# Peptides against a protein of PDB entry 9IZ0, part 272

Target 1, 345 residues: chain A of PDB entry 9IZ0
Amino acid sequence: ITCLGSNGHTYKQLVKGGNDDLRQDAVMEQVFEQVNGFLRSYRKTSQRNLSMRTYKVIPLALKTGVIEWVQDTIPLGEYLDSAHKVYHPKEWSLSTCRKLIAEKQMEDLETRLKVYDLVCRHYRPVFRHFFLESYADPVQWFTTQTNYARSTAVASVLGHVLGLGDRHGQNILIDKTSGEVIHIDLGIAFEQGKKLPVPECVPFRLTRDVVDGMGITGVEGVFRRCMEFTLETLRREEDSLLSVLEVLRYDPLFSWLISPLRRMKKQKMQLENFNQPESGNITTDASRDPKIQRNNVSGESEAERAILKVRQKLSSTLSVEASVGELIRIAQDPSYLALMFCGWS

## One batch from the design tools (peptide; made by RFdiffusion4, then SolubleMPNN)

Design b2_p25_5_s3 (from b2_p25_5, 14 letters changed)
Fold by OpenDDE base, seed 4:
Structure b2_p25_5_s3 (fold): chain B 345 residues (1-345), chain A 25 residues (1-25)
Amino acid sequence: as target 1 above (345 residues)
Amino acid sequence: LEELESLLTAERQEDIRLYLEKLKE
C-alpha cells in the first residue's frame, strides 16, 4: 500500500497478510531500539554510529500488519544469485549447490564437509562486487563498505546475544544507499533456530560472501573492532538489557518458543528449496502416540531459560577480544557451515 | 569535539592502513 504521511510525502508500506505473526518482529524491533539507545550512549559505539538497522512494524492483528517497506534495498541472497551468474557463469547454479548439500543432509560430518568443500570450490564469493558496482566514487565506496562491516558487526553480536535464527540471504537486506544490513523476519529468536529441521549451528551469518563484502581486510579490521565495541557496550548495559527482556517475560503476546505452525512452514520452505519431492504420504496418522506429557514448561520457564542464556552470553569470564575471536571462529568454521541450509554463500 | 575528531580520524587512518597493507600482500 502507499500511505500519505502527515508531511505530505507518500510512503510505500508492505501489508503482510496470512499466517505471519508480526508481533514477534515488532517486539524484536523494540529491543533493537533499546540496544541502539545503549550504542548511542557509549562513547566507543556512538563515535562509530553503531546501530542495528530497524524498520517499522505495526501489527494490526494476530496475522496481519503493516511493515515499513525499506526502499532501495535488495535481499542479500537475490544479489548473490544474480552476481554469481554474472561473475562466475561457468560455476554451479545455486540450485545445484542446494541439491548436493540436501542429498548429503543425513550423512556423517566428514561426508558433509567434503560436499561443502566441493560446493565452495564451484560457488565462489562475489559480494565484494556489490560495493564495486554500486559506488563509483572511492569515498562513497569506502564509506559504504565500512557501513556494511559496522552494521554486520552490530547485527552479528546482537543476533548472537538474542539468539536470532533464520538468518538466510532473503532475511538480510542490503541498503543500496548506505551499504548497511537490515535484518527482517525476526520471529525466530532465543536460539529457537536450533529447533528447525535443519538446526542452526552458527552464532550469526558469517559465510564467505558475508566476509567478501567486508573487502580485502575481511573480518580483520572494522568488523572485528566493531563487534568488540558492541559486545563491550552490551556487557556494560547487561542489567538494562535483561530488564527489557524481563518485561517481555510477562507479555502474554510474546512467544519465547517457535510455534508448531511456523516450524512446519519453515520446514516446508526448506524442503521446497532443496527440491526434495514432497513424499506425499506423510499421512499424519494421528496415531495416538501416548501423551508424552510435553511438560508444559510454562512460557515463563522458557523465558527464564532464554534470559539466562542472554546473561551467559554477556558474561565477562572471557575478555571482549577473546569472546569475539571465538564467535568469529565458530561462525566461519566449516564443521558448522557444512551443516547449514546454505553455509557456502 | 577535537578528541572525537582525532579518534574518528585515527580510526579511519587505521582502517586505511590495514587496507593498504592488505593491498601490498
Scores: peptide ipSAE 0.019, ipTM 0.534, DockQ to the pose 0.013; fails the geometry check
Fold by OpenDDE base, seed 2:
Structure b2_p25_5_s3 (fold): chain B 345 residues (1-345), chain A 25 residues (1-25)
Amino acid sequence: as target 1 above (345 residues)
Amino acid sequence: LEELESLLTAERQEDIRLYLEKLKE
């Protein structure tokens, strides 16, 4: 839909319908706006213009809403698939890599690590080319790469603290004008990604292509320092952040748990992404409803556990530098990435 | 490079310095 604003400007709007719970996205965007307030108030983050990029979400119903169209964006995964074909045309296809990882999904860690390493050698990073091909001016090139590293650092800290899941390459947009990342589809939060069919074991997405986009310094310099300043700001504003999350505890529309529908949708998408589109009528006999006994864990006790986990992640037991160092280490660890969906890219 | 440094805040100059050190490696 295109809307004419009262200012005479036209705004594109995306109408989503179906199985997407836009209420959870709208709530997470409100949390990000509050965090952006903290980042603007703190000198070290304000001087760098650190922010989580947000977009407007208007939930109209349980399954319908309007999302602001983020102009001049591309999904990270769409860019990487295209760029890999251009810059490494002799390497393996994304489909070949996915197949090899999927074929070994039930094997031991040692076998999965060997296959992950093999895939990594035949699917090299290309995301540095986004900046080199998009920005001919050296000032603009360096500025956009810096903005990418900064925005990725903010998103990584927030993603860890809030336990954001489902951070695949289609849920991360790149702004072609600024180089900043925009996280979308925020319906998996508070470590509910660990309950997916392929559990999320890393604190945030820091794959080889995510690092390649940071340039020659990789995770060192801009990215690491911006993570440190962001975490320092969130530790300072812990009580303010927890107060925002306590409001969500009393929101009857907010789900602290992954919805069964969303889990099923992700299970189906993960299975479909592993299966080649062979034309076989796989009658998915939907009849195996796993009787996951809904232990009547009160929604309140899940909210309390989620808030406690946020508090634990903001703990000052370790220095900011030590905490960020450990997060970066875990996020890049092959022993975790080899277990994940698309951990190589 | 000097033009790049002049356009950036002192904190961005430290980001540039680290980048330039890594380009020399």
Scores: peptide ipSAE 0.015, ipTM 0.494, DockQ to the pose 0.013
Fold by OpenDDE base, seed 5:
Formats: sequence, structure tokens, C-alpha cells
Structure b2_p25_5_s3 (fold): chain B 345 residues (1-345), chain A 25 residues (1-25)
Amino acid sequence: as target 1 above (345 residues)
Amino acid sequence: LEELESLLTAERQEDIRLYLEKLKE
């Protein structure tokens, strides 16, 4: 839908009708706005303009809503697939890489590591070219690359703390104006990504292409420091953050569990993505909606476990530097990335 | 180049400032 704003600007809006509860996305966006308040209040984060980029979600009904179309964005995965074809035309296709990883999905870790390494040698990082192509001015290039590293750091810490899942390249947008990342489809949170058919084993997405976009310093520059400042801010505001999450515990509309329908949809998408990338509009006809009685009793116990895990992730038992160092290590560990659906890019 | 040097110098100054703040704690 294209809406004419009162300001005379036309806004493209995506109306999603279907089985995805856009209220979960709207609630996560509200949590991000509260965290953005904390980031603005703390000197080390405010000086760097650190924020989680948000998008407007307006839930209209139980299964329908309007999503603001973020203008001037591209999905990370769309850019990477296109850029790999341009810069590495002799390397393997994304579909070939996916197939090889999938064929070994049931094998041991050693076999999966060998296939992951093989895929990595035939599918090299290209995300640095986004900044080189998009910004002819060296100052704009450097500024946008810095903004990318900063926004990725904030999103990585928040994604870990809130246990944000389903962080594939189509759920991460790049703002072409600022270089900032925008996370979309927030319906898998509080470590429910571990319940996916291919479990998420990393705290956040820090694949080779995500790192290549940070430039020559990789993770050891702006990214690491901005992760540290973000985690330091969240530790200081632990009680405030937990209070926001406790409000969600009592929200009867919020789901702490991945819906069986969303799990099946993601399973189907994972299985279909092993075949040809049908860019087809999966108009899942909404007609056969089994009334999933949300057993309220199971939701409260999962909310309590989720809040406990957030508290554990904010623990000051390790220094900020040690905690960030371990998160970066795990997020880049081939032993975890080899287990992922798309850990090579 | 001077603007890039000024930005690199500003980031380095911010890093040095942060390092100096960390040394004062």
C-alpha cells in the first residue's frame, strides 16, 4: 500500500496478512526504543549516536498489520548474492553452497567443518564492496562503514541479550544512506531460535561477510568497542530493562514461545531454500487456522526462564571486555558456523 | 584526505580519550 502522509510524502507500507503475529514485532520494537533511551542517556554511547535502528509496526488485528517499508534499504542477503556474482563469477553459487551444507547436515562435526571450509574457499567475502560502490567520497565511505560497524555492534549485543533469532541475510536490511543495519522479522526472540529445525548456535550473526563490511580492522576496531559500550550501558540499566520485560510477562498477547505455525513455516522455508530460490509470493492461504489455545501456564514459565536468561547475560561476573571477547569468539567459531543454515556468508 | 585524516584523528582522539578515562578509573 502507498499512503500519502500529511506532509505530502508517499510512504510505501507493507500490509502483511497471514499467520505471523506482528504484535511480537511491535513489542520488540518497543523494547528497542526503551534501549535506545538508555543508549542516549549514557555518555559513551550517546557520543557515538549508538542506537538500534527501528521500524514502525502497526498491528491491526491478531494476524494482520502494517509494516513501514524502510526506504533506501537492501536486504544484506540480496546484496551479497548479487555482489558475489559480480566480484567472484567463478566461485560457487549460493544454491550450491547451501546444497553442500545441507547434504552434510546429519554428519558429524568433523565432516561438517570440512564441508564448511570447502564452501568458504569457494565463496569469498564481498560485503566491503557495498561501501566502495555506494560512496565515492572517502569521508562518506568511512562514515558509512563506521555507522555499519556501530549499528552492527548494538544489534549484536541486543540480539544476544534478548536472544533474537532467525538472523539470516533477508532479515537484516542495510540502509543505503547511513550504512546502518536494520533488523526485521523479530518474531523469534528469547532463544527460540534454538528450537528451529536448524538450531541457531551463535549469539548473533558475525559471518565472514558481516565482518568484511567492517573494513580492514574487522571486529577489532569500532565494532568491538561499540559492543563494549553497549553492553556496559545495558548492565547499568539492567533493572530498567528487566522491568520492561516483566511488563511483557503479563501481556496475554505476547508469546514467549515460537508458534508451531511459525516453526513449520520456517521449516518449510529452510527445506524449500535447499531447492531453487523461488522468489514466489508464498501466499499462505490463512483459511485453516487451528485455534492454538495458548496454554497461559506454559507461557509464564517460559517468560520467567527468558527473563532469568537476560539477567544471566547481563551479569557482571566477567568484565565487559571479557564478555564481548567471548561473544565475538563464539560468533566467529567455525564449529558453530558450520552447524548454521548459512554460516559462510 | 585532510577530512579523512581529521576523522581518523577524531576517532583516535576519542579512543585516546577513552583510554585516558579508563586509566583514571
Scores: peptide ipSAE 0.014, ipTM 0.475, DockQ to the pose 0.011
Fold by OpenDDE base, seed 3:
Order: C-alpha cells, then structure tokens, then sequence
Structure b2_p25_5_s3 (fold): chain B 345 residues (1-345), chain A 25 residues (1-25)
C-alpha cells in the first residue's frame, strides 16, 4: 500500500498478514536503533558512520503488521544466482550444487567437506561484479564497496552477539544506492537457529561471495577493522545493551522461543532448499531431540539464558582483535560451511 | 584518482589517526 504522511510525502508499505509474528522483528529493529545510538556516540564508530541498517516494522496484531518497503534493494541470493549464470555459464547450476550437498547431508564430515570443495570448484564467487556493474565511477565504486564492508561488519558483530540466525541470501538485501546490507526476517534471534533441523553453526554469514564483495582486501581490510570498532563499542556499552534486553525479558509480547509454526515454516524452507521430496523419512526426531524437551523451560529461563549468552559474548577475556579474529576464522571454516544448506555462496 | 586517493587518504588518515589513538591508549 502507499500511505500519505502528515509531511505530505508518500510512503510505500508492505502489509504482511497471515501466520508471521512480526513482533520479534519489530523488537530486534528497536534493539538495532539503540545499538546505532551507541555507534553514533563512540568516536571510532561515528567517524566511520557505522550503523546497522534498519527497516520500520509496525506490528498491528499477533500475526499482522506493516513493514517499510525497502526501495532500491535486491536479495543477495537473487543477485548471486543471476550473476553466476552470466559470469560462469559453464559452471554448475545452484540446483545441482544444492542437490549434491543434500544427497550427502547424512554422511560424515570428511565426505561432506569433499562435496563442499567439489561444489566450490564448480560454483565460483561473483559478488565483486555487483559493484563493478552498478558503479561506473571509481569513487562511487570504492565508496559503495566500503559501505558494504562496513555494514557487513556491523551486521556480523550484531548477528553474533544477538545470535541472529537464518542469515541466508534471501534474508540479506543489498541497497543498490549505498552498497549497504539490510538484514530482514529477524524472527530467529538469541541462537534459536541452533534448534532448527539444519542447525546454524556459524556466528554470521561470511561465505565466499560475501567476502568477494569486499574486493581485493577481502576480510583483511575495512571489514576486520570495522568489526573490531563495533565490538569495542558494544563492550563499552554492555550494561546499556543488557538493560535494553532486560526490558524485553519482561515484555509479555516478546517470545524468547521460536514458535512451532515458525519452526515448521523454516524447516519446510530448509527441506525445499535441499530439493528433498516430502516423502523422505527425515524423521525429524523433533520428538526425540532432548533439546526439544527443553521447550518446557519457561520463557523466563530462556530469556535469562539468552541475556547470559550476550554477556558472555561481550566478555573482555579476549582482546577485541583476538575475538574478531576467531569469529572471522569460524565464519569461514569449511568444516562449518560444509554443514550449511548453502555455505558455498 | 585524486578523489580516490583523497578518500583513501582520508580513510587512511582516519584509520592511522585511530590506530595512533589506539597506540596512545
């Protein structure tokens, strides 16, 4: 819909109805606005204009809301599929890669690593071409690539600290004007993605294409430094951030547990991404996973555990540099990426 | 190229300044 604002401007809005609870998304956007306040107050982050890109979410009811229409964006996964067909027309299709990974999902780590490496050799990174195609001016090219690396760094730190899951290529938008990343569908937070049938094992998405977009320096340039400054800011503002999360602990509208409906929807999307026919006896041992019997843990006990994990991730036990170095290492580790449904792109 | 050098020099000067501030801390 298009709404006329009191300022005389027209705003495009997406009305989302149905089974999606937008309250979690709205709460996470409010947390990002507070974090953006901390990033603006700290000199090392404010000078670099470091921010998490946000979008407005207004929950109207339990399952309905209005989302800001983010103009001039493209899903990362949509761009990568199209660009790969253009730049590497002799390589494997995304469907072939998904099929090979899925066929080996139940195999040992060594076999899964061999298949992941094979897929990687037949599906090369292309995301550098987004910047080269979109920006003919060298200054705009450099500025937008820098903005991409900066925004990806902020999103990566926040994604780790807040335990944002489900950061696949359809949940990451690229702003075509600024080069910044916009994370959407924030319905999995506080490490709830580890409770999915295909558990999230990386702290954030740092696949080969995500790195290819950073240009020639990869992770060893603007990205690493911006992660360090972001984490330093969050460690300074630990008590402020935890106070924001404690308010959410007592919010009766906030669910610290993934809803059964949202879990089933994400499970179905994971199975569809594997091209597995519905008839495959993946007995989702959802009845037997002793972690699912932990769903009788009060929402309060899950909130307390989530806040405790945020505090642990903000611990100054390791230097900022050592912590960021370890996060980057884990996020790029083939032993984790080979376990993902789409870790190669 | 001068504007890229100016942006790279501004980012480098800012990164150098921030690195020098971090060395003074």
Amino acid sequence: as target 1 above (345 residues)
Amino acid sequence: LEELESLLTAERQEDIRLYLEKLKE
Scores: peptide ipSAE 0.016, ipTM 0.489, DockQ to the pose 0.011; fails the geometry check

Design b2_p25_5_s4 (from b2_p25_5, 13 letters changed)
Fold by OpenDDE base, seed 1:
Structure b2_p25_5_s4 (fold): chain B 345 residues (1-345), chain A 25 residues (1-25)
Amino acid sequence: as target 1 above (345 residues)
Amino acid sequence: LDELLSLLTPERQEQIKEYLEKLKK
């Protein structure tokens, strides 16, 4: 829809309806705005203009809301699919890569690593070309690539701390003007991505194409340093961040758990994107898996566990540098990426 | 810049050169 503002300007908005709980997105955007306050208050982050890019979410009802349409953006996955066809037309299609990974999903780690390596050799990174082809001016190129590395660093730290899931290339927008990343579909938080049919094993998305966009230095430079400054800021503001999360504990409308319906929807979307024939034995009887102990863990006990995990991730037991070093290592580890739905790009 | 441009397809190199010539005007 297009709305006329009180200032006479027209704003494009996306009306989203259905089974998606936009209240989770709205809550996460409010948490990001508070974190942006902390990043603006701290000298090391403010002098670099570090922020999580936000968008306006207005929940209208339980399952309906209005989302700000972010202009001049492209989904990372859409750009990458297009760019791979242009720069590597002799390599495998994204559908071929997806099929090969899916065919081996139930195999051992060694077999999955071999298939991941094979896919990586036939689907090379291209995201560097976004900056090279969009910004002919060297100052604009350098500025935009720097903004990308900075915004990716903030999103990576914050995404790890809050346990953001479902960080696939369609849920990460690139701003074509600034090069900044914008994370969307925030309804999988507090490590609920580990409860997906394909469990998320990485702290944030740091695939080969995400790194390729950082240029020649890769993770070693602007990205690593901005992760360190962001984590240092979040550790300093731990009590403030935890206080914001405690307010959510008392929100009866906030779901600390991924709904069974959302899990099933994500599973179905995964299967549909693979053109796998319905192997008719996926009994839709998600009611009968007896080993999903519905631990009727009260929503309060899940909130407490989520807050405790955030506190543990902000712990000063390791230096900022050591903590960031380990996060970067895990996020790039083939042993984790080979287990992901799309770990190669 | 020329080394970076060499990493692009010839078509994209030409688009960038045309864009740079438009910025000089």
Scores: peptide ipSAE 0.005, ipTM 0.266, DockQ to the pose 0.013
Fold by OpenDDE base, seed 2:
Structure b2_p25_5_s4 (fold): chain B 345 residues (1-345), chain A 25 residues (1-25)
Amino acid sequence: as target 1 above (345 residues)
Amino acid sequence: LDELLSLLTPERQEQIKEYLEKLKK
C-alpha cells in the first residue's frame, strides 16, 4: 500500500496478514525507541550517533497489521546468497551446506564441529563485497562500513539484553544508503528462541559474514567499542529500561511466551528449507503441547522471569569490557555456531 | 588489507589506499 503522509510525501506500507502477531513487534519497537532516548542522552553513544534502527508497526488485529516498508533495504540472507554465487562460484551452495548440517543435527558435538568446519571451508564469507562494490567513493565506503559496525554493535547488545531470537538472514535488513542494519520480525524475545526446535545458543548473530562486513578490523575497533558504549549506557539506565519492561507486564495483549503458531510455523519452515521428508521422530518433541505449559505458568511469572534475566544481563559484576569480550567470544564460538540452523554465514 | 584490496580494480585500490593514508594524518 502507498499512503500519503500529512507532510505530502508518499510512504510505502507493507500489509502483513497471516499468523504473525505484530503486537510483539510493535512493543519491541517501542522499547527500542526508549533505548534510543538513552543512547542520545549519553555522551559516548550520542557522539557516535548510536541507535537501534526502528520501523513503524501498526497492529490492526491479532494477525494483521501495517509495517513501514523500509525503502532501499535488502535482507542480509538474500544479499549473501547472491554474492556467494558471484564471488565463490566453485564453492558449495547454501542448500548443500544446510543439508550437511541438518544430516548431522542429532550427532554429537565433535561430529557437528567437523561438519561445521567442512561447511565453513566450502562456504567462505562474502559480506565485505557489499561495502566494497556498492560504494565507489572511499569516504562513503568507510562511512557505510562504520555505520554497519555501529548499528550491528547496538543491535547485538540489545538483542542479547532483550533475548531477541530468530535472527536469521531474512530478519536482518541492510540499508543500502547508510549501511545500517534493521532488525525485523521481533516476535521471539526474552530468550524464547531457546524453546525453538533448533535452540538458539548464541547471544546475537555474529557469524563469519556478519564479521566480514565490519572490514579489516573485524570485531575489533568500531564494533567492540560501540558494544562497550552501548552496554555502559544500558547499565547506567538499568532502572529506566526495567521500568519500560514492567509496563509490558501489565499489558494483557503482550505475550512473554512464544506463540504455539510461531513455533509451528518456524518448525515447518525449517523442515521445508532442509528438504527433509517429515520423519515422524521430530514430531515427538513437539508433543509437549504448549497449551499444557501455559496452564501451569502464569503470564505474570514469565514476565517476572524475563525482567529478572534482563537485570542479570545488565549486572555490573564484570566490567563492560569483560562482559563484551565474553559476549563476542560466545557469539563466535564454533561449539555454539555448529549447533545453529545457519551458523556458518 | 592488500588481499582485500586485490579484489578491487587497480584504480579503486589506489583510491582506498590514498584515503587510508589521509586518515592516518
Scores: peptide ipSAE 0.000, ipTM 0.274, DockQ to the pose 0.012
Fold by OpenDDE base, seed 4:
Structure b2_p25_5_s4 (fold): chain B 345 residues (1-345), chain A 25 residues (1-25)
Amino acid sequence: as target 1 above (345 residues)
Amino acid sequence: LDELLSLLTPERQEQIKEYLEKLKK
């Protein structure tokens, strides 16, 4: 839809209807705005204009809302698929890479590492070309690449701390004007990505293409330093952040758990993307799966566990530098990336 | 934050607002 603003400007808005709970996205965007407040208040982060890029979400009902259409953006995965065909036309297709990873999904780690390495050799990084193509002016190129590394650093720390899942290339937008990353579809948080059929094993997305966009320094420059300053700010503001999350504990509409419907939707999307034939014998036999006492771990006990995990991630037991160093190591570790749905790009 | 806080009782909203203002100092 197009909305006329009170300022006389027209804004394009995306109306989402159907089974998508926009309340989770709206709540996470509000948490990001609070964190952006902390980043603006702290000298080390304020001097660098560090922020999580947000978008407006207006939930109208449980399953309907208006989302800001972020103009001049492209999904990271869409750019990478297009650019890979241009720069590496003799390499494997994304579908071929997905198929090979899927065919080995049930194999041991050693076999999965060999297939991941094979895919990596036949699908090389291209995201550097986004900045080289989009910005002919050297100052704009440097500024936008710096903004990308900064925004990716903030999103990586926040994504880890809040346990954001489902960080695939279609849920990460690139702003073509600023070079900033915009994270969308925030409905998998507090490590619920580990409960997906393909469990998420990395703290944030730091694949070869995500690193390639940082330029010649890779992670060893603006990115690492901005992660450190962001984590230092969040550790300082731990009590404030935890107080914001405690508000959500009392929200009867906030889900600390992945919904069964969302889990099934993501499972179906994963199966479709892997070209696994629907083994049509998902007999919805409502066979008596035994009462797995889903211990009705009260939504309160799951909230308490989620908040405790956030506190543990903000712990000062390790230096900021050591903590960031370990996060970067894990996020780039082939032993984790080989287990991911798309860890190669 | 105001929308998040609106989910709480008015008394708890005020307590959290005051707490967050104290943490900004």
Scores: peptide ipSAE 0.010, ipTM 0.379, DockQ to the pose 0.015
Fold by OpenDDE base, seed 3:
Structure b2_p25_5_s4 (fold): chain B 345 residues (1-345), chain A 25 residues (1-25)
Amino acid sequence: as target 1 above (345 residues)
Amino acid sequence: LDELLSLLTPERQEQIKEYLEKLKK
């Protein structure tokens, strides 16, 4: 729909109805606006205009809401699939790569690493071409690539600290004007992604294509330094951030657990993408998952555990540089990427 | 830098090199 604002401007909005609980997304966007306040108040982050890109989410009912239409964006995964066909037409298709990873999902780590390496050799990174194609002016090219590295650094720190999961290529938008990343579908937070059938093992998405978009310096340039300044700001504002999360502990509308409906949708998408035939006896009777029965953990006990995990991730036991160095290492480790649904791009 | 620049036209490579030199001053 298009709405006329009180300021005389027209705004495009997406109305979602039926089966999407947008309350989780709306709350996470409010947390990001508070974090953006901390990033603006701190000299090292404000001088670099570091922010998490947000979008407006208004929940209207339990399963209905309005979302801002994010103009001039493309999903990262859509761009990468298109660009890979153009730049590497002799390499494997995305469907072939997914099939090979899926066929080996139940094998040992050594076998999964060999298949991941094989897929990586037959599906090379292409995301550098987004910046080369989109920006004819060298100043715009450098500015947008810098904005991409900065926004990815902020999103990576926040993704780790808040335990944002499900950061696949369809949940990351690229702004075609600024080069910034926009994270959408925030229904998995506080490490709930570890409870999926394919658990999330990395702190944030730092695949070969995500790195290829950073240019020649890769992770060792703007990205690493902006992660360090972001983490330094969050450590300084730890009490302020924890106070925001404590308000959410008492919000009766906030769910510290993944909704059964979102879990079922994500499970179905994982199974469909693996081309596993419906083995007819997996009645996804969500009532019989023994992991759901063990999660008679009160929402309050999950909230307390989540806040404790955030505090642990903000610990000053390691330097900012050592903590960022370890996060970058883990996020790029083939032993974790080989376990992911799509760790090669 | 030269590998990424090699994907650009020679004129655009020079413009980026000049811009990067101006940022060092």
Scores: peptide ipSAE 0.000, ipTM 0.303, DockQ to the pose 0.011

